# Peptides against a protein of PDB entry 6FRK, part 80

Target 1, 411 residues: chain A of PDB entry 6FRK
Amino acid sequence: NEEVLNAMLKEVCTALLEADVNIKLVKQLRENVKSAIDLEEMASGLNKRKMIQHAVFKELVKLVDPGVKAWTPTKGKQNVIMFVGLQGSGKTTTCSKLAYYYQRKGWKTCLICADTFRAGAFDQLKQNATKARIPFYGSYTEMDPVIIASEGVEKFKNENFEIIIVDTSGRHKQEDSLFEEMLQVANAIQPDNIVYVMDASIGQACEAQAKAFKDKVDVASVIVTKLDGHAKGGGALSAVAATKSPIIFIGTGEHIDDFEPFKTQPFISKLLGMGDIEGLIDKVNELKLDDNEALIEKLKHGQFTLRDMYEQFQNIMKMGPFSQILGMIPGFGTDFMSKGNEQESMARLKKLMTIMDSMNDQELDSTDGAKVFSKQPGRIQRVARGSGVSTRDVQELLTQYTKFAQMVKKM

## One batch from the design tools (peptide; aimed at target 1 L326 M407)

Design b2_p25_3_s3 (made by RFdiffusion4, then SolubleMPNN; from b2_p25_3, 18 letters changed)
Fold by OpenDDE base, seed 2:
Structure b2_p25_3_s3 (fold): chain B 411 residues (1-411), chain A 25 residues (1-25)
Amino acid sequence: as target 1 above (411 residues)
Amino acid sequence: SDSINTELELIEKIKKFKEYLEKLE
C-alpha cells in the first residue's frame, strides 16, 4: 500500500513539476498528502487512486487560497485599480479585458495609460478602449506617469466613474527605477487595489518576479494571463504563495472576452489534467441537479428510463455551450467540438426532446422503454405522428436510448 | 468522504454520458 501511494505521489509530483509548480510547494504538498491519507481507509478497498487524487486536489486548493478575501469594487463608489507587471505579461490587454468585464456588468468604467516608457503604449490602449467603447485617458506629451495617473484619476473621479483602471509601465531591465516609479504612482493615486499581472508561461520564474513586486508595492490581487497556451499555470501557485494575494481573474486567450473570474477548483482540475471538475460540479449544482438524487440513485441501480434521458438532455441544454461543457470534462480537449457543431448538437437534442414530448408516462417511465415499443409497434407510429417526425426518427431515438441504458447497466 | 465519492461518481457518469453523445454525432 505504501509503495503504491509513493508511486502515485511520484507521478503527481512529476506532473506538477512539469506544470511549473515550484519544487518547494510540490514537496510540501507531498508531505501534506502523505499525512492526510489514512492508510487504513485505503486498505478497506476504496479506490486508492481516487483518494490520492482527492487528497492532492484538496492540498492544491489550499495552496491557491492565500487566506485573504479578494478585494471587490464597491458599487456607487470610485474604485481605483492600479495594474503592475512586467512588459509582455499581457498587462495592457488585461486592463482592457477587466474594464470590459466591469462595463458589461453595468459599472461606469474607464482606462488610464500611465505607461510613458513604451512607445505606442497609449495608442495601443486607445485602440483597445475605443473598440470596447471604454472611456480612456493618456498623454502623447507628458512623460511623468505620476502626472498622467493623477490627472486621469482626478478627471474620472469628477465624472463619477466607478471603476478607474490605471495601466503602468512594465520595464524588464531597470527594476529599481520601475519599482520607484510604481511606488510614486501608487502614492499619488492611492489605489483601492493593486493588481499584479503575471504570464503563466514564465513558469518557475513566477515566484521570484511576484515576490519582487510584492516587496516594493502592496500587491493585493493577481491576474494570470496566457492560460490558453500549453502553460499549465503552475506558476500561479507560486505567485499566490509569494504575494499572499488571491488570483481574481484569468486570461484565457487574445480576445477581449477571453477573461473570466478565477475559480480555484476548475483551475486546479485543469492543472492536474482532470478538466474543470469543479466548474462542472458548480454547473451541475446550479442546475439543481441535487433534485436528481433520484436519478443518481436510479443510475446506481442500473435503471435508466426515457424520462431520465429527457431530464439529462434538459440539463445539458441548461449547462450552455457543449464546447464549454466538454472542456470541463477530464480528457476532452477544448478543440473537440467546433462552435459549428454545438448548434447542430443542440438542434438534435431539441428534436429528440420533441419526440419524447409525444410519449406517454408508461413509455417514459419504463425501465425497458425499447422493449415497450418493440412489443407494440403502433406506439412508434403514434409518437411519430404526435411529434411530426418519421417512424425512423423515433426508431433512431430508441436505438440511442438502448445504447445509453446498456452503458448505464455496465456502470 | 461519501459526498466526494458521490460527486466523482456523478462526474464519471456525466463524462460517460457525454462520450456517448459524442459517439452519436
Scores: peptide ipSAE 0.006, ipTM 0.282, DockQ to the pose 0.018
OpenDDE base, seeds 1, 3, 4, 5: peptide ipSAE 0.000, 0.000, 0.000, 0.000; ipTM 0.234, 0.290, 0.248, 0.233; seeds 1, 3, 5 fail the geometry check

Design b2_p25_3_s4 (made by RFdiffusion4, then SolubleMPNN; from b2_p25_3, 18 letters changed)
Fold by OpenDDE base, seed 2:
Structure b2_p25_3_s4 (fold): chain B 411 residues (1-411), chain A 25 residues (1-25)
Amino acid sequence: as target 1 above (411 residues)
Amino acid sequence: SDRTETLFKLFELIEKYAEYLEKLK
């Protein structure tokens, strides 16, 4: 039993280190898991692997919990949110994502560019804000970020904005002058929340960077960026440990909508390669896919029609970014769909649906739709003409349908 | 094509998800 435990812990520790989890945290986790596992219960024939995984999961959840409640904005109040972080962390993009998130929830939201150090910082923020229809403030002439931040906050307070986001200067390295500037800005605007933005791709450097910010400014929240594709997210644990502040949001891509509230359980599940089954459940439930009980019942009986396939394509399209959905499923790593392949895949699904829109009820509701078309080839030509596609495109659809229907029959 | 395989994997996922939801009931 101890050998099995040690082998499994070694595997988990290796995976966590490969996921950029700080070595100190991995060591602590290992000791905590060893202390939490009852070896006598492991001897009783319980699934040893499941028990170890559960213990690891619980201890990882504790590492992500700083024991501090996340700050939340108050409706009808003027909430000032100051962003801090290194250059290239995605800070400016994250300001726009957070502003857009609150705007979509019916908050009166604005953006302030207090980055005077980077040439074109204000133009970049202005471009992002304009695309999202978010009010913004900044200067092309004022070089003091304290003046810009103070004037912008005052302006938007007077205009009764509820969410006032202040983007600050980043630096390439830890510079004392940057921290002094951030303190001066924080003292001038008296933010309700200071958000540290961290790039997940910096790996083991996450702890040192997060600590350097926390030691200089009162970081109260963390946002982790670049959790798309290759970033394994282990740096998030290091950020929480160093800042003693909760992760409030994650950035999952480059689009303004590639931004979500942080959920501990899904994140840890994904970090362990277990996928985000809970987030998939939540996302499917949000789609009111409860109407799929009829589909599930048909699938159980090995019945699958072209209409059932059409409804599934509609559901997929409603679920939003396909890459996010796949990234929620165990064994489908973040690399499963490149962003370019997603848009092409959605366009292909839409094309297939357009072909099916030209089918009749007899064709759509047949338990052997491919056989209906094979018996009467004139149907293929009708559907092709109706949808403005080639007969080959219709045949390709029917070939795909046949493959799906065969999988359903094997279930 | 890689795209067809992706679609198949998606349907397998919907199925596994349906099975999972049923096991949660």
Scores: peptide ipSAE 0.016, ipTM 0.386, DockQ to the pose 0.133
OpenDDE base, seeds 1, 3, 4, 5: peptide ipSAE 0.015, 0.015, 0.014, 0.008; ipTM 0.411, 0.397, 0.400, 0.388; seed 3 fails the geometry check

Design b2_p25_4 (made by RFdiffusion4)
Pose (drawn by RFdiffusion4):
Structure b2_p25_4 (pose): chain A 374 residues (1-38, 47-273, 303-411), chain P 25 residues (1-25)
Amino acid sequence: NEEVLNAMLKEVCTALLEADVNIKLVKQLRENVKSAIDNKRKMIQHAVFKELVKLVDPGVKAWTPTKGKQNVIMFVGLQGSGKTTTCSKLAYYYQRKGWKTCLICADTFRAGAFDQLKQNATKARIPFYGSYTEMDPVIIASEGVEKFKNENFEIIIVDTSGRHKQEDSLFEEMLQVANAIQPDNIVYVMDASIGQACEAQAKAFKDKVDVASVIVTKLDGHAKGGGALSAVAATKSPIIFIGTGEHIDDFEPFKTQPFISKLLGQFTLRDMYEQFQNIMKMGPFSQILGMIPGFGTDFMSKGNEQESMARLKKLMTIMDSMNDQELDSTDGAKVFSKQPGRIQRVARGSGVSTRDVQELLTQYTKFAQMVKKM
Amino acid sequence: SEELEEELKELAEFSQQINEILNES
């Protein structure tokens, strides 16, 4: 049985290593689902599913904008990850939700960058800012957020150039662009086909600049996006959106369950009964109930107080014979009144007859009356 | 102490009413 756990466990470790999941997290997840584990494919895959939900959970809720206030969003990520494409996908998302959204092109390096964001904004009917001539992104971002602030826009999305960590020049310039415009949220856009080099770059981005949200693009293809587990652990940020194509409307919010599945592949007879059950539990205590001075009108009249401390186990064989629908019903008496067929199966395996209940049903009716009167 | 006497009176009234219903049945 120890060999059936390991053959089926190394087959999921290969399923995650093929899904570009970091080898550090696969080896760690393997001994996490081994230590926490101490119709067969369901008792195993349910344990694997709960261990994955533990990893995708960063514990941090997403940054959401406020209507009527200026929200500056700054995009960061590697070269070619889809920043300019997801810039228009997001401005189009909020603009359709009713936000005064605008775009700013703070890329002064990549050829045809302003022309790219200009044509994506021209098509989606979204205001845009940038420059063919301005070579300083700190100047383009500052003079753009200033312009769209004096025009009272609520979503101001600043696009930046691609950068990698070994370029300290572009990482300083990213930190200065973030310090000039002071963004309310910084989004780390990552390609879904990224391999093992993802945790190092995503961590260096978190160190130089404060990354609070992560977007995974190019998920409409064969890439399952396992590199996102390493960006969530590195940036400490949840995934808010995913990209699912080249168009502007190929964009939707991140849901954890479908991504993990792809990455993996009035008084009733029941109340009359419980009140009785507590009066029998407090039943050997009936002599305490006759204590009160001037209140002892009677005690155990006609000896029937002894069987009121014996009827509740026989009535419990009826509850033992009841399932969770009758037991958890608001009116435990209405489930059997409509279907007196349930009065016969309660009588069979519990040894009580269907006759005994007629006297109980009268005793029930009187009890049900005096509580609605209570 | 008075509050405990009142609670015991209420529980004794329930017991008496249950005994009356059982005598009638």

Design b2_p25_4_s1 (made by RFdiffusion4, then SolubleMPNN; from b2_p25_4, 14 letters changed)
Fold by OpenDDE base, seed 2:
Structure b2_p25_4_s1 (fold): chain B 411 residues (1-411), chain A 25 residues (1-25)
Amino acid sequence: as target 1 above (411 residues)
Amino acid sequence: EEELLKKLKELNELLLELLKIQNEV
C-alpha cells in the first residue's frame, strides 16, 4: 500500500513540476497528502487512485487559496485599480480585458496609460480601448507617470466613472527605479486595488518575480496571463504563495474576450489533467440550454436528427472559442486545437448551418435524415440551390450527419 | 448530475470527432 502511494505521489509530483509548480510547494503538498491519507482507512475496496487524487486536489485547492477575500469593486463608487507587472507579462492587454469585462457587466469603465517608459505604450492602449469603446486617458508629452496617473484619475472621478484602471510602466528587469516609480504612482492615486499581472509561461521564475513585486508594492490581487499556451499554470500557485493575494482573473488567449474570473476548482482540475468539468457545466448552464434534458433523452434513445445537430452547432458557437471548450474536456489537452485554425472550424460550422437553414422540417426532424435525402435526391438539389452551395457540399453534410448519428446509436 | 456530466462528455467527444472529420475534408 505504501509503495503504491509513493509511486502515485511520484507521478503526481512529476506532473506538477512539469506544470511549473514550485519545487517547495510540491514538496509541501507531498508531505500534506501523506499526512492526510490514512492508509488504514483505505478500506480494501476503495479506489486508492481516486482517494489519492482527491487528497492531492484538496491540498492544491489550499495552495491556491491565500485565505484572503478577493477585493471586489463597489457599485456606484469610484474604484481605482492599479496594474503592475513586468514588460511582456500581458499587463496592458489585461487592463483592456478587465475594463471590457466590467463594461459588459454594466460598469462605467475607463483606462489610463501611465506608461511613459515604453515608446508607443499610449498608442497601443488607445488602439485597444478604441476597439472596445472604452474611454481612455494618457499623454504624448508628459513624462512623469505620477502626473498622468493623477490627472487621469481626477478627470475620470469628476466624470463619475466607476472603474478606473491605471496601467503602469513595465521593465525587463527588477530595477529599483521601477518599484520607486510604482510606489510614487500608488501614493499619488491611492488605488483601491493593486493588481499584479504575471505571465504563466515564465515557469519557475513566477515565485521570485511575484515576491519582488509584493516586497515593494502592496499587491492585493493577481491576474495570470498566457494560460492558452503550453503554460500549465503551475506558476499561479507560486504567485499566490509569494503575494498572499488571490488570483482574480485569468487570460486564456489574445482576444479581448479571452478573459475569465478565476475559479479555483476548475483551475486545479485542469492542472491535474482532469479537465474543467465544473466550468463546462457552468458554461452549459449559462447558455440556458433548457433543451439539454430533451437532448440527453434523445441521446439515451440513440435518436439524433439534423435539427439536433444544428442546435448542437449553435450551442458550440455560443460557448465561444473552441480552444476553451476543448481545454475544459477531460483528456483533451490544450495541444489538440493548436493545429486547427479555430476561425476556419467556426466558418465551416456556419457553412453547415447555412445548408441546414435551407432544409424543411421533415428533413430536419427525421430520425434518419440521410435516408430521406437518399430516397428523394431532388431534396439535395433543392437544399443546394437554397443555400447557394454545391450538391456535393450537401452530400458531405449528410455524410457527416450519418457518422454522428451512428456514434450516437453506439452510446 | 454524474450521468448528465457523462453524457455531456460523450457529446463533447462526438462534437470533437465531428470537428476532426471536418478538418480531414
Scores: peptide ipSAE 0.019, ipTM 0.464, DockQ to the pose 0.087
OpenDDE base, seeds 1, 3, 4, 5: peptide ipSAE 0.017, 0.017, 0.018, 0.011; ipTM 0.437, 0.427, 0.442, 0.410

Design b2_p25_4_s3 (made by RFdiffusion4, then SolubleMPNN; from b2_p25_4, 12 letters changed)
Fold by OpenDDE base, seed 3:
Structure b2_p25_4_s3 (fold): chain B 411 residues (1-411), chain A 25 residues (1-25)
Amino acid sequence: as target 1 above (411 residues)
Amino acid sequence: EEELEELLKKLRELLLEIQKILDET
């Protein structure tokens, strides 16, 4: 029994290390799991694998719970949220995502760019904020981040904003001058919450980075970014351990909507490669795919039209990045989609939809759409001209549709 | 619940085939 336990724990420890979980945390987890497993209960014929998995899961849940209640903004108050983190952590993008998240929830939200160090930081923030219709403040001439942050916070306080997000300078290295600037900004604006933004893709460096920020500024919340890539998010455990602060949100892609409240269970499930069935169900329910009894019936009968394919592409685009959806499916690890492929995949889907937008109802609603086009090749030329694509692109779409329709017929 | 599981299964299979197509293009 102990040998089997040790072998299984070795596999779990290897998987956690491959998930960028800190070696110290993995060792501690191993000892905690050993201590939590009753070897006598394992002798009683219980599924040893399930018991070990449950014990591992329970200990991972404890690692992401700092025992500290997450800060939440107060409705009808002015809540100042200061962002801190290294350059390239996704901090500026995350500020915009958080602002958009609160705006969509009916909070009066604004953004302040206090990043004077990076050339074009304000232009980037302005571009993101303008796209999301979020009010913003910054300067092209003021070089003191304390002045910009103070003026921006004062302005938006006077305008009765409820969520005031301050983006600060990020540097490539943990430099004392960065931490001094961050401390000066924090002292000037007196934020209600300091959010540390961490890139999950930095792997084993997450602990040291998170600690360095916590040792200099009163980090109260963590946001983990780039969980759409090869990073399984094990660095998030290191951030929680080092900061003793809860993860409040995760960034799951490059789009402004690729941002979700942190949920412990789905995150640990994903970390273990179990997928996020609950989050997939939630997303399916948010899409009202269950209300599409007509689609389910069609799929049951092996019927699949170009319109049905279009609706599925719309659903995928609404569910967010394809990697997130696949990463929610058990057995599909985050490695299935390279980061570069997702925007390109979404652009491809959008291109395919644009081609279908040039089709007529007879073409879209045909149970044999490819045959409709094959019988009348002039339809391909019409659709190609209407969508501004080549006849080859339309033929490729019809080939893809035919593959799907054949799959659905086998289902 | 069974209908939802079947729907989720079909959705997963569709998503997988979409992914394969997107990876092949």
Scores: peptide ipSAE 0.022, ipTM 0.427, DockQ to the pose 0.089
OpenDDE base, seeds 1, 2, 4, 5: peptide ipSAE 0.017, 0.020, 0.020, 0.021; ipTM 0.347, 0.384, 0.381, 0.357

Design b2_p25_4_s4 (made by RFdiffusion4, then SolubleMPNN; from b2_p25_4, 15 letters changed)
Fold by OpenDDE base, seed 1:
Structure b2_p25_4_s4 (fold): chain B 411 residues (1-411), chain A 25 residues (1-25)
Amino acid sequence: as target 1 above (411 residues)
Amino acid sequence: EEKLLEELKKLRNLLLELLKIQNET
């Protein structure tokens, strides 16, 4: 029994290391799991794998909990939120995402650009803020981030803003001058919350980076970005351990809506490859897939049209990155689609939709669309010309449709 | 919840088949 436990723990430890979980945390987790598993309960014929998975899940939940309550803004008060993090962490984008999140919740929200180091930082923030209709402040002429931050905070306090987000300079290296600037800004504006933005894609470097920020600046919250990619989120555990600060939000893509409140249970479930059923349910409910009742009924009757396929492609496109959807489904790892394959897959779907946009209602609504085209080959040439594709591309689409329609008939 | 789970399973199966079709081309 102990040999079997040690073998299974070795597999779990390997999977956690492959998920960018820090080696120290993996070792601690292994010891904690080994201590939490009663070998006598393992003898009782319970599924040893499920027991180990449950023990691992429980210990991962403890690693995500810093034992500190997350800061929350107070309604009807002025809440100053300062962002800190390295260049390329997604800090500026995350400021806009957080501002948009609070704005959608009915908070009077604004953005301040105190990044004077990066050329075009203010233009980028202004572009994002304008697109989201978020009030913003910054300067093209002032070079002192302390002055910009102070003036911006004072302005928005006087205008009775409830959420005042300050974006700071991110440098490429852990430079002492950056930390001094961050401290000067923090002292001048007296933020209610300091948010460290961390890129999950840096993997094992998350601990050292997060520690370097915490040792210099009083980080109270963590936001983890780039969880849409190959980053399995194990670096988030390292950030919590190093900062002793809760993860409050996660960035799940490039869109302003690709931002969600951190939930411990779904996150750990996703990290273990169990999927995020709650997030999938929430995402499905947001998409108002109620319009799919008619499709589900057609599928139950073995009916599938080119229009039904088009509507499914539209739904896939509305769901966002296909890797995110798959990563929410139990038994699909986040690695099932490489980022490169996703853009290519979306481009393929968009190409197929463009071909179908050149089809007529008789072709789209036929329960045997392939037979409509086979009986009148001139239809293929018309669709090919209308969509700017080869007749071969149209034939490939019809072949794919036929394969799918045959599968629906067997359901 | 059970009805939604069943719809999600159907959507999953649909997505899987669409993905297979894309990977075979």
Scores: peptide ipSAE 0.011, ipTM 0.388, DockQ to the pose 0.100
OpenDDE base, seeds 2, 3, 4, 5: peptide ipSAE 0.010, 0.011, 0.009, 0.011; ipTM 0.388, 0.388, 0.373, 0.384

Design b2_p25_5 (made by RFdiffusion4)
Pose (drawn by RFdiffusion4):
Structure b2_p25_5 (pose): chain A 374 residues (1-38, 47-273, 303-411), chain P 25 residues (1-25)
Amino acid sequence: NEEVLNAMLKEVCTALLEADVNIKLVKQLRENVKSAIDNKRKMIQHAVFKELVKLVDPGVKAWTPTKGKQNVIMFVGLQGSGKTTTCSKLAYYYQRKGWKTCLICADTFRAGAFDQLKQNATKARIPFYGSYTEMDPVIIASEGVEKFKNENFEIIIVDTSGRHKQEDSLFEEMLQVANAIQPDNIVYVMDASIGQACEAQAKAFKDKVDVASVIVTKLDGHAKGGGALSAVAATKSPIIFIGTGEHIDDFEPFKTQPFISKLLGQFTLRDMYEQFQNIMKMGPFSQILGMIPGFGTDFMSKGNEQESMARLKKLMTIMDSMNDQELDSTDGAKVFSKQPGRIQRVARGSGVSTRDVQELLTQYTKFAQMVKKM
Amino acid sequence: SEEVNEELEELAEEHQEIAEILNEE
């Protein structure tokens, strides 16, 4: 049985290593689902599913904008990850939700970058800012957020150039652009086909600049996006959106369950009964109930107080014979009145008859009356 | 102590009412 756990466990470790999941997290997840584990494919895959939900959970809720206030969003990520594409996908998302959204092109390096964001904004009917001539992105971002602030826009999305960590020049310039415009949220856009080099770059981005949200693009293809577990752990940020194509409307919010599945592959007879059950539990205590001075009108009249401390076990073979629908019903007596066929099965395996209940049903009706009167 | 007597009066009244219903049966 120890060999059936390991053959089926190394087959999921290969399923995650092929889904570009970091080898550090696969080796760690393997011994986490091995230590926490101490119709067969369901008792195993359910334990694997709960261990994955433990990893995709960063514990941090997403940054959401406020209507009637200026929200500046700054995009960061590697070269070619889809920042300019996801810039228009997000401005189009909120503009359709009713936000005064605008775009700013703070890329002064990549050829045809302002022309790219201009044509994406021209098409989606979204205001845009940038420059062919301005070579300082700190100047383009500052003079753009200033312009769209004096025009009272609520979503101001600043696009930046692609950068990698070994370029300290572009990492300083990214920190200065973030210090000039002071963004309310910084989004780390990552390609879904990224391999093992993801945790190092995503961590260096978190160190230089404060990353609070992660977007995973190019998920409409074969890439399952296992590199996102290493960006969530590195940036401490949840995934808010995913990209699912080249167009502007190929964009939707991140849902954890489908991504993990792809990455993996009035008084009733019942109340009359419980009140009784507590009066029998408090039944050997009936002599305490006759204590009160001037209140002892009677005590154990006609000896029938002895069987009121004996009927509740026989009535419990009826509850023992009851399932969770009759037991958890608001009116435990209405489930059997409509279907007196349930009065025969309760009588069979519990040894009580269907006759005994007629005297109980009268006793029930009188009890149900005096509580609605209570 | 008066509050404990009042709670016991209420539980004794419920007990007497249940004993009356059982005598009627």

Design b2_p25_5_s1 (made by RFdiffusion4, then SolubleMPNN; from b2_p25_5, 17 letters changed)
Fold by OpenDDE base, seed 4:
Structure b2_p25_5_s1 (fold): chain B 411 residues (1-411), chain A 25 residues (1-25)
Amino acid sequence: as target 1 above (411 residues)
Amino acid sequence: EKELLEKLKKLNELYLQLQKILDEL
């Protein structure tokens, strides 16, 4: 029995190490699992594999829980959220995702670019913020991040913003100058929350990086990025252990909507390859697939509008990469769909939706939308100008709509 | 569970149809 336990624990420990879980955490988990398993109950013919998996699951849940309640913004107050993290961690993208998340929840949200070190940091933030319709602040001329952060926070406080997100400089390495700059910014703006952004793909380096940030700055929250990649998210456990701070959100792709509140149980289930049935149920329910009965009923009647197409594209985009949905089903690996084609497909969908956002209700709700545009070519030019695309891109959209509407009429 | 699996199948069919549309774009 002890040999069987040791063999099964060795397989689990190997799988956790291959999932980028820190070697120290894996050792501690192995000891905790051994102490939690009654060998006599294991002798009684219970499914030894299920018992070990359940014990491992419970110990991983404890490793993700720092015992500290996550900070939450207060409605009707000015909440300053400072972002810290390495260059390439997805920090700037994550600032925009978090801002968009709160904006969609009805919070008055803004972004500040206090990254003076990276050339084009402000242009990147401005581009992301403008696309999401999020107010932003930054400078092309001011080189002191403390001045930019202070002025931006003061401006948005005076304008009664509820969520004020400050993006800071990242470095490629742990440099004392970076930590001094972060401390100066933190002291000047007095943030209500400091968020450490971590790239899950850095593997075993997650602990050392997270610790270096926590040792210098009072990190209160963690966001883990690139969990759609080859990273199984084991580095997230290392970040929680090192920072003693809860994971509040995860980044699950490149799209602004590829951002979700962290849920412990689903995350550990996915890390163990058990799937995320609960998150799958939640996603399926959020998709309002029952409202797709009305769409299916319209489709059965051969009625398909540009609005119906837009709603379908919204549903696809809300699903995220189908690889993520498949990765929530037990036994379907995240590698079942080639990730490269999904990102390009999502970028195409987003472009098409941006074109449709420049259409009026008469164009969107017409059962013969392509004919509305063909009768009045000036509509194509208006939509092209409104969406910042070529007239050809609008014509391609209308051609695809026509093909799809014809397919629906044949169903 | 069966109802969820049916909803997932419908969702997958919808996704595959939409992927075909995207591949034709």
Scores: peptide ipSAE 0.016, ipTM 0.433, DockQ to the pose 0.087
OpenDDE base, seeds 1, 2, 3, 5: peptide ipSAE 0.016, 0.015, 0.014, 0.008; ipTM 0.422, 0.406, 0.403, 0.381

